# Peptides against a protein of PDB entry 8PQO, part 163

Target 1, 252 residues: chain A of PDB entry 8PQO
Amino acid sequence: VLLKEYRVILPVSVDEYQVGQLYSVAEASKNETGGGEGVEVLVNEPYEKDGEKGQYTHKIYHLQSKVPTFVRMLAPEGALNIHEKAWNAYPYCRTVITNEYMKEDFLIKIETWHKPDLGTQENVHKLEPEAWKHVEAVYIDIADRSQVLSKDYKAEEDPAKFKSIKTGRGPLGPNWKQELVNQKDCPYMCAYKLVTVKFKWWGLQNKVENFIHKQERRLFTNFHRQLFCWLDKWVDLTMDDIRRMEEETKRQ

## One batch from the design tools (peptide; made by RFdiffusion4, then SolubleMPNN)

Design b1_p23_5_s4 (from b1_p23_5, 15 letters changed)
Fold by OpenDDE base, seed 5:
Structure b1_p23_5_s4 (fold): chain B 252 residues (1-252), chain A 23 residues (1-23)
Amino acid sequence: as target 1 above (252 residues)
Amino acid sequence: SEVLDIAGTARLIANIILKYYFS
């Protein structure tokens, strides 16, 4: 098992982020071909547990169309089905990813708290001390180009070049996080993403667990760079606007 | 829900299966 807590600091408020995240997810999905292909929604219902109130979703991603034909023909039963269980109670979210074939031998869990701070809270997810001491804290700096792969880099999605016309935020210089403390008019937040990866096959545990973390970090980095650079597109939208857009997309 | 790299996950699973299950 490998645990890392990714801390993504953004020059937006927790309330703004809720809109921006939903917009950016929708926008990113539009840019990908076949985004809805092979996705089965089993459950989508409200839940309430221990004071946590939100929306529960259970989705199956059928990956048969995402692999070569010969792999699909030879793959064991359930090997190409990924289950995603998600508890969305913003500003808290939890997502659990499993595979039908690997069962208990494979787990990806992502637990996120969105806090109005600069990523300074320790153990925000309230782990036991013994577990917390093994968690690596990883700070993602969306302005740091060195954290972005060359193949992923786009100038129009570079926070170090972008300036928001509507808010005046950006561009983000090397010391932008430190400067936020002195900018009373600029909101900030941190997304604390505790990622748990478990892969229990002997000889592959460390390799696969590290690989998955590397992919998650890459995803978080690119996504939040986009979210910030798209600020002018979503900052004036309300949650009702987002809900309307989602409903319109479902009807198409 | 969180943003997922479904294509990347599919490739990873496929590679694991091909290398270790069918070897």
Scores: peptide ipSAE 0.315, ipTM 0.881, DockQ to the pose 0.491
Fold by OpenDDE base, seed 3:
Structure b1_p23_5_s4 (fold): chain B 252 residues (1-252), chain A 23 residues (1-23)
Amino acid sequence: as target 1 above (252 residues)
Amino acid sequence: SEVLDIAGTARLIANIILKYYFS
């Protein structure tokens, strides 16, 4: 098992982020992750547990169309089906990803707290001390181009170049986080993303666990760069606007 | 919910299967 807590600092408020995240997820999923093809929604319902209220979703991603034919032919039953269970109780969310074939030998869990701070809280997910001491804290700087792969880089998604017309935020210089502390009119938040990766197949555990973390970090970095650079597209939207947009998308 | 890299996930699973069972 490999745990890392990714801390993503953004020059937006927690309330703004709720809109921006939903907007950006929709856009990113449509444009880069393969769209909605092969997605089966099993459950989508409200839940209440231990004072936490939110929306529970269970989705299956059928990946057969995303792999070559020969892989599909050789893949064991269930190997190309990914289950995503998500508990969305903003500003908290939890996502659990499993595979039918690998069963308990494969787990990706992402637990996120969105806080109006600069990523300074320790153990925000309230892990036991023994577990917390093994968690690596990883700070993602959305303005740092060196954290972005060349193949992923787009100038229109570069926070160091973007300036929001609607809010005046950006561009983000090398010391933007330090400067943000002195800018009382600019909101800020941190997404604390605790990622738990478990892969128990002999000989592959460490390699796969590290690889998944590398992919998650890459995804988080690119996603939040997009989110910020799309600020003018979503900052004036309300949650009702987002809900309407989601409904319209589902009908297509 | 979190954003997912569906294509990347598919490639990862495919590579795991091929490496572990068929190589």
Scores: peptide ipSAE 0.394, ipTM 0.906, DockQ to the pose 0.521
Fold by OpenDDE base, seed 4:
Structure b1_p23_5_s4 (fold): chain B 252 residues (1-252), chain A 23 residues (1-23)
Amino acid sequence: as target 1 above (252 residues)
Amino acid sequence: SEVLDIAGTARLIANIILKYYFS
């Protein structure tokens, strides 16, 4: 098991982020090769448990079309089906990713707290001390180009170049976080993403767990760069606007 | 909910399967 807490600081408020995240997820999904193909929504309903109230979703991603034919032919039954269970209680979110074939041998859990701070809280997910000491804190700086793979880099998604017309935020220079502290009217938040990765197959555990973390970090980096650079597209939207957009997308 | 790298995950699973069972 490998745990890392990714801390993504953004020059947006927690309330703004809720809209921006949903918008950016939708856009990112559109931009993904194959789009929503192979996605099966099993459950999408309100939930209430242990004082937590939110929306529960259970999706299956059928990956058969996303692998070479020979892999599809050789893959064990269920090996190319991924289950995503998500508990969305913003500003808290939990996502659990499993595979039908691997069962308990494979787990990706992402637990996110969105806090109106600069990533300074320790153990925001309230892990036991013994567990917390094994968590690596990883800071993602969306303005740091060196954290972006060349193949992922797009100038239009570079926070160091982007200037929001609607909010005046950006571009984010090398010291943008420090400068943000000095700007009274600029909101900020941190997404604390505790990522738990478990892969229990002998000989592959460390390799796969580290690989998944690398992929998650890459994803979080790119996603939040996009989220910020798309600020002018979503900052004036309401949650109701987002819901309408989602419903319109479902009708297509 | 989190954004997922579905294509990347597919490639990962494919590689795992190939390495573990066929190489």
Scores: peptide ipSAE 0.388, ipTM 0.904, DockQ to the pose 0.549
Fold by OpenDDE base, seed 2:
Structure b1_p23_5_s4 (fold): chain B 252 residues (1-252), chain A 23 residues (1-23)
Amino acid sequence: as target 1 above (252 residues)
Amino acid sequence: SEVLDIAGTARLIANIILKYYFS
């Protein structure tokens, strides 16, 4: 098991982020070929548990269409089905990803707290001390180009170049986080993403777990760069606007 | 971001299957 807490600082408020995240997810999904293909929604309902109130979703991602025929033929039953269980109680979110075939041998858990701070809180997920001491804190700086793979880099998604017309935020210089404290009119937040990865196959555990973390970090980095650079597209939207957009998308 | 995580995860899992199970 490998745990890392990714802390993503953004020059947006917690309330703004809720809109921006949903918008950016939708936009990114549109840009991916095969987006939504093979997705089965089993559950989508409100939940209330231990004082946590939100939306619960259970989705199955069927990968049969995304792999070669010979893989489909040789894959054991359930191996190409990925289950996602998500509890969205913004500003807290939890996502659990499992595979039918691997059962207990595979787990990706992502737990996120969105806080109106600069990533200064320790153990925001309230882990036991013994567990917390094994968590690596990883700061993602969306303005740091060195954290972006060359193949992922797009100038239009570079926070160091982007200037929001609607908000005046950006571009983000090398010391933008330090300067943010002195900018009274600029909100900020941190997404604390605790990622737990478990892959129990002997001899491959460390390699795969580290690989998954690398991919998650890459995803978080690129996503939040997009989220910020798309600020002018979503900052004036309300949650009701987003809900309407989602409903319209479902009808198409 | 979690939804994006899944798309990425799906590709990741597919790659893992191809690399470690069928090769």
Scores: peptide ipSAE 0.042, ipTM 0.731, DockQ to the pose 0.571

Design b1_p23_6_s1 (from b1_p23_6, 14 letters changed)
Fold by OpenDDE base, seed 3:
Structure b1_p23_6_s1 (fold): chain B 252 residues (1-252), chain A 23 residues (1-23)
Amino acid sequence: as target 1 above (252 residues)
Amino acid sequence: MPRLESYYLDLGKFIYDLLLKYE
């Protein structure tokens, strides 16, 4: 088991982020080849558990038609079906990813708190001390180009180049986080993403767990760079606007 | 989180490439 807490600092408010996240997810999905093909939504309903209220979703990603032939030939029954269960109670969110074949031997859990701070809180997910001491804190700087793979880099998604016309935020220089504390009119937040990865196959555990973390970090980095650089597209939208956009997308 | 199809494809390819290496 490998645990890391990724802390993503953004020059937006927690309330703004709720809209920006939903917009950016939808926008990023449109840019993906194949769209929603192979995705089955089993459940999408409100929930209430232990005082936590939100939206619960259960999706299955069927990869049979998307993977190369050699992967399909080697994959046992159920191995290419990935289950994603998510509890979205913003500003808290939990996602659990499992596989039908691997069962208890495979787990990716992502728990996120969105806080109006600069990533200074320790153990925001309230782990036991013994567990917390094994968690590596990883800061993601969306303005740091060195954290982006060359193949992922796009100039139009570079926070170091972007200037928001509507808000005046950006571009983000090398010391943008330090300068942010002195800007009274610029909101900020941190997304604390605790990622738990388990892959219990002897000889492959460390390699696969580290690889998954690298992919998660890559995903978080690219997504939040997009979110910030798309600020002018979503900052004036309301949650009602987002809901209407989602309904329109379902009809297509 | 954004769409995960490409993410899972990369993960699957990595795992099965490793399996082939160990065979």
Scores: peptide ipSAE 0.123, ipTM 0.774, DockQ to the pose 0.431
Fold by OpenDDE base, seed 5:
Order: sequence, then C-alpha cells, then structure tokens
Structure b1_p23_6_s1 (fold): chain B 252 residues (1-252), chain A 23 residues (1-23)
Amino acid sequence: as target 1 above (252 residues)
Amino acid sequence: MPRLESYYLDLGKFIYDLLLKYE
C-alpha cells in the first residue's frame, strides 16, 4: 500500500473551484477520445451518511473495446471492468476505484478536501498517527513546466503564460505562491488529495503502485493547469450552466 | 475525474506489459 497526499494550490476560491472543476471535467471529457462509449452509470443519487451529504455515483468502465487486442486476449474475465464509486459532498469528495478480477488486491482511493489555505494543514483527512507518518506530502505547482511531460504540454494550457482577462489573474511566475499571500484581492485554495493505492501482487506491488501514483500526479497536474487557464470560460458560469454542460457531455 | 478512459488504458497496458515481461 502506498499513500501520498497531493496538495494542489490554486489562485481561485473554494467556491469558484466548485464551478471550475465541474466545467473542466465536462470540457476535458468532450476532448477525450471514445466519448462515453463503454461507460455504464449504475447509480446516480443523493446520499447522506454520518453528517456527510452529497451525490453518490457508481460507474463501470468497460475497457474491452478500448484496449489493444493483445490486452483483451490476455485479460481474465472481469479484468477489464473498472468500478468507480464516488461520493461528492463538496468541499469533500471521495472516489474508490476497484476491479472485478483483482477484488481486494486492487484499490485506488482518492479523498479530497478543498480548503481556503495554501496547503499548510497537516493530516486534514484525520488519519491515525501511525498511518499519517507513512503519507508523503506532494506539492503540485501548476506553474512549474518541469512537472509536465513534453507530450502533455500545450502553450494554451500553460499557467506561466496565461493571463485572465476577466479576473486579471496570471501569469503565474516562479514565486507566484509566495506572492499570492501579499495579494489580498486574489483568492486562493488548496485541494488536499489523499491517494491510497494498493496492488497486492508480489513482485509487482511497488512498481505498479508507484506507476499509479505517477499517473495520478500527471492527471492532477494537467487538469488543474487546464482549470486555471480556462478561468475566463467558467468564472462567470452558474451551477445551472454547469448542469447543462454535464447533460450535453452525457449524450456523448 | 477527467480523462478516466485514457488513464485506465495506460494502466491496463502497463500492467499487462509487466505480466508479459515477468511471467
């Protein structure tokens, strides 16, 4: 089991991020090859548990038509069905990813708190001390080009080049986080993403767990670079506008 | 989460490539 807490600092408010995240997810989904093919939504309903109220979703990703032929031929029954269970109670979110074939031997859990700070809170997810001491804190800097793979880099999604016309935010220089403290008119937040990865196959556990974390970090980095650079597209949107976009995405 | 299908494709390919190499 490998745990890391990714802290993504953004020059937006927690309230703004709620709109921006939903917009960016919808927008990114439009650009994803294959659209919604192979995605089955089993559950999409409100939930309430232990004082936590939000939206619960259960999706199955059927990858049979998406993977190369050799993967499909080698895959055991159920190996290409990925289950995603998500509890969205913004500003708290939890996602659990499992696989039918691997069962208890495979788990990806992503728990996120969105806080109006600069990533300074320790153990925001309230882990036991023994568990927390094994968590690596990883700071994602959306302005740091060195954290972006060359194949993922797009100039129009570079926070170091982007200037928001509507808000005046950006571009983000090398010391933007430190400078943000002195910019009292610019809101900021941190997404604390605790990622738990379990891959219990002897000999491959560490390699696969580290790979998954590498992919998660890559995803978080690219997504939040987009979110910021798309600021002018979503900053004036209402939640009703977002819901319309979500419905359009579901039809793809 | 954004780009989930691409993420799972990369993960699947990586795992099966490892299985072919180490088994």
Scores: peptide ipSAE 0.131, ipTM 0.779, DockQ to the pose 0.445
Fold by OpenDDE base, seed 4:
Structure b1_p23_6_s1 (fold): chain B 252 residues (1-252), chain A 23 residues (1-23)
Amino acid sequence: as target 1 above (252 residues)
Amino acid sequence: MPRLESYYLDLGKFIYDLLLKYE
């Protein structure tokens, strides 16, 4: 098991982020080839548990049509079906990813707290001390180009180049986080993403777990760079606007 | 979180590439 807490600082408020996240998810999905293909939504319903209220979703990602032939040929039954269960109670969210074939031997859990701070809270997910000591804190700087793979880099999604017309935020220079503290009119938040990865296969555990974390970090980095650079597209939207957009998308 | 289809593809390819090498 490999645990890392990714801390993504953004020059947006927690309330803004709720809109921006949903918008950016939708927008990013549009840009992906084969959007929605192979995705089965089993459950999408409100939930209430232990005082936590939110939306629960259960999706299955069927990868058979998307992976190379050799992967399909080698894949055991159920190995290419990924289950994603998500509990979205913003500002808290939990996602659990499992696989039918690997059962208990495979787990990706992503637990996120969105806090109006600069990533200074320790153990925001309230792990036991023994567990917390094994968590590596990883800061993602959306303005740091060196954290972006060349193949992922897009100038239009570079926070170091982007200037928000509507808010005046950006571009984010090398010391943007330090400067942010002095900008009283600029809100900020941190997404604390505790990622738990378990891949219990002998000889491959460490390699795969590290790889998954690498991919998660890559995903978080790229997504939040997009989220920020798309600020002018979503900053004036309300949650009601987002809900309407989602409903309209469902009808299409 | 955005949809993770591309992520899963990379993961799947990586895993099965490893399996080909080590099994």
Scores: peptide ipSAE 0.137, ipTM 0.785, DockQ to the pose 0.451
Fold by OpenDDE base, seed 1:
Structure b1_p23_6_s1 (fold): chain B 252 residues (1-252), chain A 23 residues (1-23)
Amino acid sequence: as target 1 above (252 residues)
Amino acid sequence: MPRLESYYLDLGKFIYDLLLKYE
């Protein structure tokens, strides 16, 4: 098991991020080849647990028709069905990813707190001290070009170049986070993403767990660069607007 | 959470490439 807490600081408020995140997810999904094909929504309902109220979703990603032939031929029954269970009680979110074939031997859990701070809170997920001391804190800087792979880089999604017309935010210089401390008029937040990865196969555990974390970091970096650079597209949207976009994405 | 099917495809390919190499 490998745990890392990714801290993503953004020059947006916690309330703004709720809209921006949903917009960016919908927009990114539209840009993917094949759209929502192969995605089955089993459950989408409100939940209440331990005082936590939110929306619960259970989705299955059927990958049989999308993977290379050699993967499909080698995959045992259930191996290409990915289950995603999500509890969205914003500003708290939890996502659990499992696989039918691997059962308890495979787990990706992502727990996120969205806080109106600059990533200064320690153990925001309230782990036991013994567990917390083994968690690596990783800061993602959306303006740092060196954290982006060349193949992922797009100038129109570069926070160091983007200037929001509607809000005046950006571009983000090398010291943008330090400057936020002194800018009373610019909102800011941090997404604390505790990622738990388990791949319990002898000889492959460390390699696969590290690979998954590498992919998660890449995903978080690219996604939040997009979210910020798309600020003018979503900052004036309502939740009703977002719901319409989600329905349109489901039809693709 | 932001999740794309391409992410799962990359993960699957990586795992099965390892299986071909080591098993």
Scores: peptide ipSAE 0.124, ipTM 0.774, DockQ to the pose 0.516; fails the geometry check

Design b1_p23_6_s2 (from b1_p23_6, 14 letters changed)
Fold by OpenDDE base, seed 3:
Structure b1_p23_6_s2 (fold): chain B 252 residues (1-252), chain A 23 residues (1-23)
Amino acid sequence: as target 1 above (252 residues)
Amino acid sequence: MPLLESVYEDIGKFLFDLLLKYD
């Protein structure tokens, strides 16, 4: 088991982020090839548990058409079906990812708290001390180009180049986080993303767990760079606007 | 919140490549 807490600092408020996240997820999904082919939504309903109230979703990602033929032919039954269970009770979110074939031997859990701070809280997810001491805190800097793979880099998604016309935020220079403290008019938040990865196959545990963390970090980095650079597209939208857009997308 | 399908695809491809190497 490998645990890391990714802390993403953003020059947006927690309330703004709720809109921006939903917009950016939808936009990023549209930009992917296939545009949702192979995604089966089993459940999408409100939930209430232990004082937590939000939206629960259960999706299956069928990857059969997304992998080469030889992979599809040798893959065991259920190996290409990924289950994603998500509890969205913003500002808290939890996502659990499993695989039918690997069963209890494979788990990716992502728990996120969105806080109006600069990533200074320790153990925001309230782990036991013994567990918390094994968690590596990883700070993601969306303005740091060195954290982005060359194949992922796009100039239009570079926070170091982007200037928001509507808000005046950006571009983000090398010391933008330090400068943010002195800018009273600019809101800020931190997404604390605790990622738990478990792969219990002997001899491959560390290799696979580290690889998955690398992919998650890559995703978080690219996504939040996009979210910030798309600020002018979503900052004036309300949650009602987002809901309407989602309904319209489902009909297309 | 939800992950992109491409991430799952990358993870899947990596796992199967490893399995082919070690099997």
Scores: peptide ipSAE 0.303, ipTM 0.855, DockQ to the pose 0.558
Fold by OpenDDE base, seed 1:
Structure b1_p23_6_s2 (fold): chain B 252 residues (1-252), chain A 23 residues (1-23)
Amino acid sequence: as target 1 above (252 residues)
Amino acid sequence: MPLLESVYEDIGKFLFDLLLKYD
């Protein structure tokens, strides 16, 4: 098992991020090849558990059409079905990813707290001390180009170049986080993403777990760079606007 | 937060590549 807490600081408020995240997920999904044709929504309903109230979703990602033919032919039954269960009680969210074939031998869990701070809270997910001491804290700087793979880099998604017309935020210089402390008129938040990866096959555990963390970090970095650079597209939208957009997309 | 399908594809491809190498 490998645990890392990714801390993503953004020059947006917690309330703004709720809209921006939903918009950016939808936009990023549209840009993917295949358009999500292999996604099946099994459950989408409100939930209430242990004082937590939010929306529960269960999706299956069918990867049969997304892998080479020889992989599809050799894959065991259920191996190409990924289950994503999500409990969205913003500003808290939990996502659990499993595979039908691997069962308990494979797990990706992503627990996120969105806080109006600069990533200074320790153990925001309230782990036991013994568990917390094994968690690596990883800071993602959306303005740091060195954290972006060359193949992923786009100038129009570079926070160090982007200037928001509607809010005046950006571009983000090398010391933008330190400067943000002194900017009373600019909101800020941190997404604390505790990622738990478990892969129980002996001899491959560390290799696979580290690979998955590398992919998650890459995703978080690129996604939040996009979210910030798309600020002018979503900052004036309300949650009601987002809900209408989601319903319209569902009908297509 | 929900993940992009492409991430699951990358993870899947990596895992099955390893499966082929290690039987």
Scores: peptide ipSAE 0.300, ipTM 0.856, DockQ to the pose 0.614
Fold by OpenDDE base, seed 2:
Structure b1_p23_6_s2 (fold): chain B 252 residues (1-252), chain A 23 residues (1-23)
Amino acid sequence: as target 1 above (252 residues)
Amino acid sequence: MPLLESVYEDIGKFLFDLLLKYD
């Protein structure tokens, strides 16, 4: 098991981020090949558990059409079905990813707290001390180009170049986080993303767990760079607007 | 937070590549 807490600081408020995240997820999804084909939504309903109230989703990603034929032919039963269960009780979110074939041998869990701070809270997910001491804190700086793979880099998604017309935020210089503290008119938040990766196949644990973490970090980095650079597209949207957009997307 | 399908595809591809290598 490998745990890392990714801390993503953004010059947006927690409330703004709720809109921005949903918008950016939708946009990113549209930009992916396949257009969501192979994604089956089993459940999408409100939930309430232990005082936590939000939206629960259960999706199955059927990868049969997304892998080469030889992989499909060799894949064990259920191996190409990935289950994503998500509890969205913003500002808290939890996502659990499993695989039918791997069963208990595979787990990706992503727990996120969105806080109006600069990533200074320790153990925001309230892990036991023994567990927390094994968690690596990883700071993602959306303005740091060196954290972005060359193949992922897009100038229009570079926070170091972007200037929001609507908000005046950006571009984000090397010391943007430090400067942000002195900018009373600019909100900020941190997404604390505790990622738990478990892969129990002997001899492959470290390799797979580290690989998955690399993918998650890559995703978080690129996504939040997009989120910020798309600020002018979503900052004036309301949650009702987002809901309408989601409904329209379902109709497409 | 939901993940993009492409990430799952990458993970899947990686896993199967490993399986083919070690199987």
Scores: peptide ipSAE 0.298, ipTM 0.856, DockQ to the pose 0.619
Fold by OpenDDE base, seed 5:
Structure b1_p23_6_s2 (fold): chain B 252 residues (1-252), chain A 23 residues (1-23)
Amino acid sequence: as target 1 above (252 residues)
Amino acid sequence: MPLLESVYEDIGKFLFDLLLKYD
């Protein structure tokens, strides 16, 4: 088991982020290869649990058409079906990813708190002390180009170059986070993403767990760079506007 | 926060490539 807490600081408010995240997810989904082909939504309903109210989703990602033919032919039954269960109770969210074939031997859990701070809170997810001491805190700097793979880099999605016309935010210089503290007119937040990865197959645990964390970090980095650089596209949108975009995404 | 399908594809490809090498 490998736990890391990714802390993503953004020059947006928690309230703004709710709109921006949903917009960016919808927009990113449109850009995905296949246009959502292979994604099956089993459940999408409101939930209430222990005072937590939100939206519960259960999706299956069928990877049969996304892998080489020989892999599809040799893969055990259920191995190419990924289950994603998500509890979205913004500003809290939890996602659990499992696989039918690997069963209890494979787990990815992503728990996110969105807080109006600069990533300074310790153990925001309230883990037991014995567990928390094994969690590595990883800060993601969306302005740091060195954290972006060359193949992922796009100039139009570079926070170090982007200037928001509507808000005046950006570009983000090397010390933007420190400068943000003194900018009373610019809101900020941190997404605390606790990622738990479990892969129990002997001999492959560390390799797989580290790889998955690498992919998650890559995703978080690229996504939030997009979110910020798309600020002018979503900052004036309402939740009703977002719902319309979600419906369009479902039609693909 | 849902993940993008492409992330699952990358994870899947990695896993199967690894399994082919070691299993």
Scores: peptide ipSAE 0.283, ipTM 0.850, DockQ to the pose 0.587

